Peptides against a protein of PDB entry 4U39. Designs and how they scored, part 14

Target 1, 302 residues: chain A of PDB entry 4U39
Amino acid sequence: SIKVIGVGGGGNNAVNRMIENEVQGVEYIAVNTDAQALNLSKAEVKMQIGAKLTRGLGAGANPEVGKKAAEESKEQIEEALKGADMVFVTAGMGGGTGTGAAPVIAQIAKDLGALTVGVVTRPFTFEGRKRQLQAAGGISAMKEAVDTLIVIPNDRILEIVDKNTPMLEAFREADNVLRQGVQGISDLIATPGLINLDFADVKTIMSNKGSALMGIGIATGENRAAEAAKKAISSPLLEAAIDGAQGVLMNITGGTNLSLYEVQEAADIVASASDQDVNMIFGSVINENLKDEIVVTVIATG

## One batch from the design tools (peptide; made by RFdiffusion4, then SolubleMPNN)

Design b1_p24_6_s1
Fold by OpenDDE base, seed 2:
Structure b1_p24_6_s1 (fold): chain B 302 residues (1-302), chain A 24 residues (1-24)
Amino acid sequence: as target 1 above (302 residues)
Amino acid sequence: MAKNFVIVAKSKEELRKKLEELKK
């Protein structure tokens, strides 16, 4: 089974966005120290952590409280993650609960033998230096606790949205990028296809790979596949080029009009930008809601 | 029409080969 665990406010917002976008084949778990915020989760499983420590009042933007809350609730987390083959841990770094609890939860998942993937955001620079420093500590702890860690630099989201985008919309876009990171991988595994992905192949590409980069490209029109692929490999979300990556996961999602030619064209572009000896998982997914859009997600590992 | 599928490849050459096989 695949489990997605949203940790703290940002992680739970991302999980809500995943549920709203009908990300299939995954089980959702919402984790928070704030009981009121947790009640707003759409996840089937809602877990309050650190009930004794926090009394449901949240972590007060303190990562140490988030960490201790997860440690207090270790057995409950273990029970919720038990039997998962893969666990996505999603969180907004820089907050109290997400920053502190996500590494603990990730370690629990890893210790249970699940392939553990972190999908987390760095805070925007405008959230202030304290959040950036807290996020750096949380990301460092996540690196040790996961098999693969996708870090989304929120400041790079500002490069893909309109200059007049309100701050609240920038946070919503961060939640959407977290969704895309999880969905880009989960769809490759969980989507019924002609060729099923062996979970062993996913493990080969994602196990003990450390930090990963994610690029996203969306396009429409006659050259939409090529354009989407080019946008993905040059995405502002990529902190580096994918040419040094040892592994690449690529998802091409399109409507019912997606052609094999378009799939090949996009794959050739991403492959051409990758190392010759790159281990690649390439998936094509049909989503009837995309109509004329193609979405290319690239995750580069190693 | 493309269908849902996944290709695993260890090289660009293998990827191209597997993509060509899907066209048959």
Scores: peptide ipSAE 0.352, ipTM 0.865, DockQ to the pose 0.883; fails the geometry check
Fold by OpenDDE base, seed 4:
Structure b1_p24_6_s1 (fold): chain B 302 residues (1-302), chain A 24 residues (1-24)
Amino acid sequence: as target 1 above (302 residues)
Amino acid sequence: MAKNFVIVAKSKEELRKKLEELKK
C-alpha cells in the first residue's frame, strides 16, 4: 500500500489538492497540531499530534514543538503507517508542525520498513529569514530520515508563473507542485493496468538516494510532447541538470489522444538529457481529465 | 491510443529498445 501523509498546514493543503485532483491508489493521512485546521482536511484519516503538548492550538511556528508533538504521538503514527510499502511525507518547510514533525514521521515510516519519500517545499524568500532558517534545519533532518527527499524551491515557482501572479496563487502553485511530485511517482506504481513495474525496481531507484530533483513540463499543441519534455528537463524547479543522476523516474501523462509517438518523443528527450547508464523508470499514464495537455514529470535521484 | 505502461531500463539504449518494441 501507498500512504501519503500531509504534515502541518502546507502538507495538508497539498493533500487536499491531491484529493481534489483524484490521485488514485493512495491512502491519505492528514497530520496536524492544530485541531481546527485538521478538521478542514479532506483526508479520510485525520491525526491530531501532540494533543497534550499543544492542546490542539498548533505549534506556534516552532519546529521544536512540532518535533515533540510527533514524538508524543509516535504510537499513533506507527499504527497509521503499519503495512505501508511506500510512504510519502509532504510538508511545507519553515512552519512549526511541518518542519518539526515531518522528519519524525519520516523516520517512523523508515523504521517500519517502508520506502520513505519526502516531498517538501522551501519557503519563499518573502516569507522571511526565520522561515528559511527553520526550513533549512527541517530539510537537514528530513535528509537523514528518508530514502529520497524531493525539495521544491518555492522561489523557482515564481519563475514559472506570471510576474503579476498574486501571492495566494503562488502558494496554490506550490501545493500543486507538491501534488505533481507525489502523483508523478504514485501513478507509476498504483495506476490500474500498469504491467511490469515491480516495487523492487522503485526501491532500486529511490532507496537511500538522498536528495532528488524534480522537473515539470506542461504543453499543448502539435509539438506538445517534445515541448513538455524540454520544459521538464529545463524546469526552473531543477536546481541542477539531470545528466549526472544515477536514477530517473519519468511520467508522461496525457488525455485519451496521447499517441505512442508522443510518448516516444518525450522519452527520447529525457533519456537524451540523462546519463548513458541511468536507471530509468518511464511511465505513460492516461488521464481523461487532460484534454489537450501533456504533463511530463521528471524526478532525478542520486 | 497510448496505453498505461511502465518501462524499466538500466540504460538509454535499453529504454529505446523497449520503446521500439511497444510500437510493434
Scores: peptide ipSAE 0.386, ipTM 0.879, DockQ to the pose 0.877; fails the geometry check
Fold by OpenDDE base, seed 1:
Structure b1_p24_6_s1 (fold): chain B 302 residues (1-302), chain A 24 residues (1-24)
Amino acid sequence: as target 1 above (302 residues)
Amino acid sequence: MAKNFVIVAKSKEELRKKLEELKK
């Protein structure tokens, strides 16, 4: 089984976005210290952590409170994660609950023997230096607690959105990028296809790989597949080129009109940008909601 | 029409070969 655990406000917003986009084949768990925020989650499983410590009032933007809250609730987290083959831990780093609890939850998942993937955001620079410093500590702790850590630099999202984009929309885009990171991987595993992915192959590419980079490209119209692939490999979210990556996960998602030619064209572009000896998982996914859009997600590991 | 599929490849050449096999 695949479980997605959203930790704190940003993680829970991402989980809500995943549910709204009908990400299939995963179980959703919402974790928060704030009981009121947790009640707004769309996840089937809702877990309040640190009830004694926080009294449901949240972590007060203190990562140490988030950490202690997860430690207090360790047994409950273990029970909720038990039997998962794969666990996605998603959080917005820089806050109290997400920053502190996500590494603890990730470690619990890893200790249970699940392939543990972190998908987290760095805060925007405008959220202030304190959040950046807290996020850096949380990311460092996540790196030790996961098999693969996808870190989304929120400031790079500002390069892919309109300069006049309101702050609220920038956060929504960050939630969407978190969704795309989880969905880009989960769809490869959970979506029934002509060729099913062996979970052993996923483990080979994602186990103990440390930090991973993610690129996303979206396009419509003529040459949409090539355009989406080019956007993905040149994505501002990629802090480095994918040519040095030991592993690449590629997902091409399109509507019912997605052609095999388009899939091949996109695959050739991403493969051409990758190392010759790269371990690649390439998947094609049909999503009826995309209509004329193609989405290419590239995750580079190692 | 493309269908849901996943290809695992250890090289660009293997990927191309497997993609060509899907055309048959």
Scores: peptide ipSAE 0.371, ipTM 0.874, DockQ to the pose 0.894
Fold by OpenDDE base, seed 5:
Structure b1_p24_6_s1 (fold): chain B 302 residues (1-302), chain A 24 residues (1-24)
Amino acid sequence: as target 1 above (302 residues)
Amino acid sequence: MAKNFVIVAKSKEELRKKLEELKK
């Protein structure tokens, strides 16, 4: 069983985006301290944490309140995560609930024996220094609580969107990047294929790997596979090159016209940019909703 | 036409070999 738990406003927005994009083979859990915000979740499982502490009024942008709220609700979180083989913990770092509760929830998942993957955002610089500092503390706590932590630097999203992109659209793109990170991994595990992925192989690549980098490339046209792969390995979302990575997860997603040649071309590009002794999981996924687009997602661990 | 599949490889060479096997 794969569970995706969205923590706080940003995490719940990402979960809503995943549900809207029909990400299959996962159970969605929405967690928040704000009862009104939680009611807007599309997740089947909705959990209000810290009801005694916060009275449903949220964490007031205080990570310590978010932490204590998760600690108050530990037993409920344990029951919701019970039986998961893998848990994705998604949050927008820098807020109260996400920053404080996500590390606690991640630790609960890990203590239950689930492969625990954090997929979190750093706030935009324009959200202010306080959020950046809170996010740094939360990311540090997440790193200790997860097997793999994917950190999306939101400021790098501004490099891949139009300069005139409204702030609201920049947040929507951050939610979409969170979705792509979760879906890029979950599709490799949950999508029925000619060759099924052994969950033991996923554990080998993702267990106790610490920080991971994510790159995404999207392209269309004749050289779309090569272009998408090149964009993924040079993605602004990558804080470093993937050449030193001990493990690489690669997902190539395309429409029904995706060829084995395109798949091979993309795989060769990513492999060529990786270490010679890299442990690689490479998956091809057909998404009928994709027309001429190829999406390459690269997650580098180690 | 590509299908849903996953390849686990411990090297570039193994990856290439497994991809070639899928073309068969």
Scores: peptide ipSAE 0.342, ipTM 0.864, DockQ to the pose 0.877; fails the geometry check

## One batch from the design tools (peptide; made by RFdiffusion4, then SolubleMPNN)

Design b1_p25_2_s3
Fold by OpenDDE base, seed 3:
Structure b1_p25_2_s3 (fold): chain B 302 residues (1-302), chain A 25 residues (1-25)
Amino acid sequence: as target 1 above (302 residues)
Amino acid sequence: MKILHFEVRKASQEQLEARAAAAAA
């Protein structure tokens, strides 16, 4: 089974976006130290951590409180994650609960033998230096606790949105990019397409790879596959070129009119931009909600 | 070492609206 665990405010917002977008074939778990915020989750499984430590009042933006809260609730987290083949741990780094608890939860998932993938955000520069420093510590701890860590730099989201985008919409887009990171992988396993991947293929690319980068491209029209692939490999979310990646996971998602030719064209573009010795796997997904759009997601590992 | 400098064309306002419409559907 595939489990998605949202940790703290940003992780819970991302899980809510996944549920709202009907991401299939996954079980959702919301984790928080704030009981009021946790009640707003759409997840079927809601877990309050550190009830003795925090009394449900949250972590006070302190990562050490988030860490201790997850440690207090270790047995409950183990029970909730038991029997998962794959666990996504999603969080906004820089806060108290997400930054402190996400590495502990990821380690629990890994110790249970699940393929453990972190999908996390770096805070925007405008959130201040304290959040950036806390996020750096949380990301370092996540790297040790996961098989693959996808890090989304929120400041790069500002390059793909309008300059006049309100702060609240920038956070909403960060939640959406977290959704896309989880869905871009989970759909390859859970959602049938023109080219299906098995869990063993995904495990080969993602096991013990450390840091990863994600690029996304979307296009329409006659050359939509080629344009979407070019946008994905040049995405501002890729802080580095896919040149030099040891592994590439590619998802080509389209509507019912997606052709094998379009899938191959997109795959050839990504392969041509990658090293010759790269371990590349690609899958295709059919999403009936995508009429004339193609979405290409690229995850570069190593 | 071909540094593929692809100019990232911003997602058009239409693509942002299409995503918003697909999420509202």
Scores: peptide ipSAE 0.000, ipTM 0.325, DockQ to the pose 0.016
Fold by OpenDDE base, seed 4:
Structure b1_p25_2_s3 (fold): chain B 302 residues (1-302), chain A 25 residues (1-25)
Amino acid sequence: as target 1 above (302 residues)
Amino acid sequence: MKILHFEVRKASQEQLEARAAAAAA
């Protein structure tokens, strides 16, 4: 089974966005120290952590409170994660609950033998230096606790949105990028496609790989596959070029009109941009909500 | 000659037919 755990405010917003986009074949768990915020989650499973420590009033933007809250609730987290083959831990780094609790939850998932993937954001620079420093500590702890850690630099989202984009919409786009990171991997396993991957293939590429970067490309029209692939490998979300990655996981998602030729064309572009010795796997997903659109997601590991 | 080690598991013919039937309904 695949479980997605949203941790704290940002993680829970991402999980809500996943549910709203009908991401299939995954179980959603919302985790928070704030009971009022947790009640607004759309997740089927809701877990309040650190009830004794926080009394449901949240972590006060303190990562140590988030950590202790997850430690207090360890047994409940273990029970919620039991029997998962794969666990996605999603959070916005820099806050109290997400930054402190996400590494603890990830370690619990890993200790249970699940393939544990972190999908986290770095805060925007405008959120201030304190949040950046807290996020750096949380990301460091996540790297030790996961098999693969996808880090989304929120400042790079500002390169792909309109300059007049309201702050609230920039946060919604961060939630959407978190969704795309989870869905781009989960769909390869849970959603049948033109080319299916098994869980063993995904486990081989993601197990004990450490940090990963994600690129996304979307295009329409006659050259949509090639354009989407080119956008993915040149994505601002890739803080480094895809050349030098030891592993690449690629998802090619399209509508019912997606052809094997388009899948091959997209795969060849990504392979040509990658190192010769790269371990590359790719899958193809059919999403009926995509009319003439192709979405290419690239996860570069190592 | 870049040897792309793609382990491609093709969808079964039955899975393709089941999808075509679901899209036609």
Scores: peptide ipSAE 0.006, ipTM 0.351, DockQ to the pose 0.020
Fold by OpenDDE base, seed 2:
Formats: C-alpha cells, structure tokens, sequence
Structure b1_p25_2_s3 (fold): chain B 302 residues (1-302), chain A 25 residues (1-25)
C-alpha cells in the first residue's frame, strides 16, 4: 500500500490539494499538533500528535516541540504506517510541527521497512530568516530519515508564476507543486497508463538516494510532448542540471489522446539531457482531465 | 544508458470506463 502523510499546516494543505485533485491509489493521513487545523483536513485518517505536550494548541513555530510531539505519539504513528510499502512524508519546512515532526515520522516509516520519500518545501525568502534557518535544520534531519528527499525551493515557484501573484496564491502554488511531486511518483505505481512501472523498479531508483531534484513541464499543441520535456529539464525548480544525476524517474501524463510516439519523444529528450550512465525509468499516465495538455515530471537522484 | 522499457500495459477499457464513471459521479 502507498500512504501519504501531511505533517503540519503546509503538509496538510498539500494533502487537501491531493484529495481535491483525486490522486488515486493512496491512503491519506493528516498529522498535526493543532487540533483546530487538523479538523480542516480532508484526509480519512487524522492524527493529533503531542496531545499532552501541546494540548492541541500547536507547536508555537518551534521545531523542538514538533519533534517531541511526534516522539510522544510514536506508537500511534507506527500503527498508522504499519503495512505500508511506500510512505510519502510531505511538509512545509520552517514551521514548528512540519519541521520537527516530519523527520521523526519519516524515520518511523523507514524503520518499518517502507520506501520513504520526503516531499518538502523550503520557505519563501519573505517568510524571514528564522524560517529559513529552521527549514535548513529540518531538511538536514529529513535527509537522514528518508530514502529520497525532494526539496522544493518556494522562491523558484515565484519564477513560474506571474510577478503580481498574491502571497496566498504563491502558497497555493507551493501546495500544487508538492501535489505534483507526490502524484508524479504515486501515479507511476497506482495509476494504469501506457507504460506502467512496478514498485520494484521505483524502489531500485529511489532507495537510499538522498536528495532529489524535481522539474515539471506543461505544454499543449502539436509539439506538446517535446515542449513539456524541454520545460521539465529546464525547470526553475531544478537547482542544478540533471546531467550529473545517477538516476532519473520520469512521468509523462497526458489525456486519452496521449500517443506512444509522444511518450518516446519526451523520454528521448530527457535521456539526451541526462548522463550516459544514468539509470532512467519512465512511465506514462492517462489523466482525462488534462485533455490536450501533457505534463512531464522529472525526478533526478544522485 | 539503460532505458528500462517497461511493457506497455494499456489500462483495460473497463478500467478507463470505471475512472470516467468515478469522475462523472
């Protein structure tokens, strides 16, 4: 089974966005120290952590409180994760609960033998230096606790969106990029497409790889596959080029009109931008909601 | 470059119809 755990406010917003976009074949778990915020989750499983420590009032933007809250609730987390083959841990780094609890939850998942993938954001620069420093500590702890860690730099989202985008919409776009990171992997396993991957193939590429970079490209029209692939490999979300990656996971998602030729064209572009010795796996997914759009997601590891 | 060509498993027409039915409900 695949489980997606949203940890704290940002992680739970991302999980809500996944549920709203009908990401299938996954079980959703919402985790928070704030009981009021947790009630707003759309997840089937809702877990309040650190009830004794926080009394449901949240972590007060302190990562050490988030950590201790997850440690207090370890047995409940273990029970909720038991029997998962894969666990996604999603969080907004820089806060109290997400930054502190996500590494603890990830370690519990890994210790249970699940393939553990972190999908997390760095805070925007405008959230201030304190959040950036807290996020750096949380990301470092996540790196040790997961098999693969996808880090989304929120400041790079501002390069993709309109310059006049309100702050609230920039956070919604961060939640959407978190969704795309989880869905880009989970759909390859759980969603039948033109080319399906098995869990063993994904496990081979993602096990003990450490940090990963994600690129996303979207295009329409006659050359949509090639354009989407080119946008993915040149995505502002990539902090580095993919040419040095030891592993590449590619998802090509299209509507019912997605052709095998378009899948091959996109795969060849990503492969040509990668190292000659790269282990590349690619899958294709059919999403009827995309109509004439193609979405290419590239995850580079190593 | 090892491109692992995975076998093209087309979703059965039944699985596509079940998804279309679930999205229309």
Amino acid sequence: as target 1 above (302 residues)
Amino acid sequence: MKILHFEVRKASQEQLEARAAAAAA
Scores: peptide ipSAE 0.016, ipTM 0.464, DockQ to the pose 0.029
Fold by OpenDDE base, seed 1:
Structure b1_p25_2_s3 (fold): chain B 302 residues (1-302), chain A 25 residues (1-25)
Amino acid sequence: as target 1 above (302 residues)
Amino acid sequence: MKILHFEVRKASQEQLEARAAAAAA
């Protein structure tokens, strides 16, 4: 089974966005120290951590409180994650709960033998230096606790959105990018397409790879596959070129009109931008909610 | 610790099977 665990406010917002976009074949778990925020989760499983420590009042933006809250609730986290083959741990880094609890939860998932993938954000620069420093510590701890850690630099989202984009919309876009990171992988396993991957293929690419970068491209029209692939490999979310990656995971998602030719065209573009010795795997997914759009997601590992 | 199990409507196994059948078609 695939489980997605949203940790803290940002992680729970991402999980809500995943549920709203009907990401299939996954079980959702919401984790928070704030009981009021947790009640707003759309997830089937809601877990309040650190009830003794925090009394449901949240972590006060302190990662050490988030960590201790997860440690207090270890047995219940183990029970909720038991029997998962794959666990996505999603969080906004820089806060109290997400930053502190996500590494603990990830380690629990890994110790249970699940393929453990972190999908996390760096805070925007405007969230302040304290959040950036807390995020750096949380990301470092996540890297040790996961098989693969996808880090989304929120400041790069500002390169994709209009300069006049309200702060609230920038956060919604961060939640959407977190969704795309989880969905881009989970759909390869859980959602039938023109080219399906098995869990063993994904496990081979993602096991003990450490940090990963994600690129996303969306396009429409006659050259939509090529354009989406080009946008993915040139995505501002890729802090480095996919050149030099040891592994590449590619998802090509389209509507019911997605052709094998379009899948091949997109795959060839990503392959041409990757090293010759790269272990590249690609899958295709049919999403009926995509009309004439193709979405290409590239995850570069190593 | 309160684990609130809300029965969120799982896409019925029928909806998953219908999507799998539509993609196989």
Scores: peptide ipSAE 0.010, ipTM 0.344, DockQ to the pose 0.016

Design b1_p25_2_s4
Fold by OpenDDE base, seed 1:
Structure b1_p25_2_s4 (fold): chain B 302 residues (1-302), chain A 25 residues (1-25)
Amino acid sequence: as target 1 above (302 residues)
Amino acid sequence: MKILHLDVFKRSAEQAAAAAAAAAA
């Protein structure tokens, strides 16, 4: 089974966005120290952590409180994760609960033998230096606790959106990018497409790889496959070129009109931009909610 | 183990054919 755990406010917002976009074949778990925020989750499983420590009042933006809250609730987390083959841990880094609890939850998942993937955001620069420093510590701890850690630099989202984009929309886009990171992997396993991957293929690419980068490209029109692939490999979310990656996971998602030729064209572009010795795997997914759009997601590991 | 690009496409064509056959049944 595949489990997605949203940890803290940002993680729970991302999980809500996944549920709203009908990401299939996954079980959703919302984890928070704030009981009021947790009640707003759309997840089937809601877990309050650190009830004794926090009394449901949240972590007060302190990662050490988030950590201790997850440690207090370790047995409950283990029970909720038991029998998962794969666990996604999603969080916004820089806060209290997400930054502190996500590494603890990830380690619990890994110790249970699940393929453990972190999908996390770095805070925007405007959230202040304190959040950036807390995020750096949380990301370091996540890297040790996961098989693969996808880090989304929120400041790079500002390069994709209009300069006049409201702050709330920038956060919503960060939640959407977290969704795309989880869905881009989970759909390869859980959703039938033109090219299905097995869990063993994904495990081979993602097991013990450490940090990963994600690029996303969306396009429409006659050259949509090529354009989406080019946008994915040149995505501002890729802090480095995919050249030099040891592994590449590619998802090519389209509507019911997605052709095998378009899948091949997109795969060839990503392969041509990757090292010759890269272990590249790609899948194709049909999403009926996509009209004339193709979405290419590239995850570079190593 | 170099997963040859060709084997992924071949498995994909076989899976697509199997899915199309299952949808036509």
Scores: peptide ipSAE 0.005, ipTM 0.390, DockQ to the pose 0.025
Fold by OpenDDE base, seed 4:
Structure b1_p25_2_s4 (fold): chain B 302 residues (1-302), chain A 25 residues (1-25)
Amino acid sequence: as target 1 above (302 residues)
Amino acid sequence: MKILHLDVFKRSAEQAAAAAAAAAA
């Protein structure tokens, strides 16, 4: 089974966005120290952590409170994650609950023998130096606790949104990028496509790979596959070129009109931009909600 | 090059909003 666990405010917003986008084949768990925020989760499983420590009032933007809250609730987290083959841990780094609890939850998932994938954001620079420093500590702790850690730099989202984009929409876009990181992997396993991957293939590419970067491309028209692939490998979310990656996971998602030729064309572009010795796997997904669009997601590990 | 990236995420958000609107109907 695949479980997605959203940790703290940003993680729970991302999980809500996943549910609203009908991401299939996954179980959703919302974790928070704030009981009021947790009640707004759309997840089937809602877990309040650190009830004794916080009394449901949240972590006060303190990662040590988030950590201790997860430690207090360890047995409950173990029970909720038990029997998962794969666990996605999603959080916004820089806060109290997400930054402190996500590494503890990830370690619990890994200790249970699940393939553990972190999908986390760095805060925007405008959130201030304190949040950046807290996020750096949380990301370092996540890296040790997961098999693969996808880090989304929120400042790069500002390069791909309009300058007039309201701050609330920039945060919604961060939640959407977190969604795309989870969905881009989960769909390869859980959603039938033209080329399905098994869980063993994904496990081989993602096990003990450390940090990863994600690129996304979307295009329409006659050259949509090639354009989507080129956009994915040149994505502002890729802080480094994919030519230095030891592993590449690629998802090619299209509508019912997605051709095998388009899948191959997209794969060849990503392969040509990657190192010759790279371990590359790719899958294709059919999403009926995509009309004439192709979405290419690239995850570069190493 | 920068303008092409805006369209990617904006369309994804618009599709997500359209799918959510279709599921609510």
Scores: peptide ipSAE 0.000, ipTM 0.406, DockQ to the pose 0.015
Fold by OpenDDE base, seed 5:
Structure b1_p25_2_s4 (fold): chain B 302 residues (1-302), chain A 25 residues (1-25)
Amino acid sequence: as target 1 above (302 residues)
Amino acid sequence: MKILHLDVFKRSAEQAAAAAAAAAA
């Protein structure tokens, strides 16, 4: 089974966005130290952590409180994650609960033998230096606790959105990019397509790879596959070129009109931008909601 | 290269606003 665990405010917002977008074949768990915020989760499983420590009042933006809250609730987390083959741990780094609890939860998942993937955001620069420093510590702890850690730099989202984009829309976009990171992998396993990957293929690319970068490209029209692939490999979310990656995971998602030729064309573009010795795997997913759109998601590991 | 990212983000924001409006009704 695949489990997605949202940790703290940002992680829970991302999980809500996944549920709203009907991401299939995954079980959703919402974790928070704030009981009021947790009640707003759309997840079937809602877990309050650190009830004794925090009394449901949240972590006060302190990662050490988030860490201790997860440690207090270890047995409950273990039971919720039990029997998962894969666990996605999603969080906004820089806060109290997400930054502190996500590494503990990830380690629990890994110790249970699940393929453990972190999908996390770095805070926007406007959230202040304290959040950036807390996020750096949380990301470092996540790297040790996961098989693969996808890090989304929120400041790069501001390069993609209009300069007049309200702050709330920038956060909603960060939640959507977290959704795309989880869905881009989970769909390869859980959703039938033209080219299905097995769990063993995904495990080979993602096991013990450390940090990863994600690129996303979307296009329509006659050259939509090539354009989506080119946008994915040149995505502002990629802090480095894909040519340095040891492994590449590619998702090519389209509507019912997605052709095998378009899948091959997109895969060839990403392969040509990658190192010759890269271990690249790609899958194709059919999403009837995309109609004429192609979405290419690239995850560069190593 | 028109970075079509803006339209994807607008649609995701509009869908989120519509879902929030539907959840508030």
Scores: peptide ipSAE 0.000, ipTM 0.416, DockQ to the pose 0.014
Fold by OpenDDE base, seed 3:
Structure b1_p25_2_s4 (fold): chain B 302 residues (1-302), chain A 25 residues (1-25)
Amino acid sequence: as target 1 above (302 residues)
Amino acid sequence: MKILHLDVFKRSAEQAAAAAAAAAA
């Protein structure tokens, strides 16, 4: 089974976006130290952590409180994650609960023998230096606790939105990029396409790979496959060139009109931009909600 | 290059907003 665990405010917002976008074949778990915020989750499983420590009042933006809250609730986390083959741990780094609890939850998932994938954001520079420093510590702890850690640099989202984009919309886009990171992997396993991957294929690319980067491309029209692939490999979310990656996971998602030729064209573009010795796997997904759009998601590991 | 990335994320945000609106209806 695949489980997605949203940790703290940012992680729970991302889980809500996944549920709203009908991401299939996954079980959703919301974790928070704030009981009021947790009540707003759409997840089937809601877990308040650190009830004794925090009394449901949240972590006060302190990662050490988030960490201790997860440690207090270890047995409940183990029970919720038991029997998962794959666990996505999603969080916004820089806060209290997400930064402190996500590494503890990830380690619990890994110790249970699940393929453990972190999908996390770095805070925007405008959130201040304190959040950036807290996020750096949380990311370091996550890297040790996961098989693969996808890090989304929120400042790169500002390179791809209008300069007049409201702060609330920039956070919604960060939640959406977290959704795309989880969905781009989970759909390869859970959703039928022209080329299906099994869990063993994904495990080969993601096991013990450390840090990963994600690129996304969307296009329409006659050259949509090639354009989407070119956008994915040149994505601002890729802080490094894809040619330095040891592994590449590619998802090519389209509507019912997605052709095998378009899938091959997109795969060939990503392969040509990658190292010759790269371990590349690609899958295709049919999403009936996509009309004439192709979405290419690239995850570069190593 | 930059404009096309803008469109990707804008469309993704619009899709997420449409899905959120559909789930709220």
Scores: peptide ipSAE 0.000, ipTM 0.397, DockQ to the pose 0.015

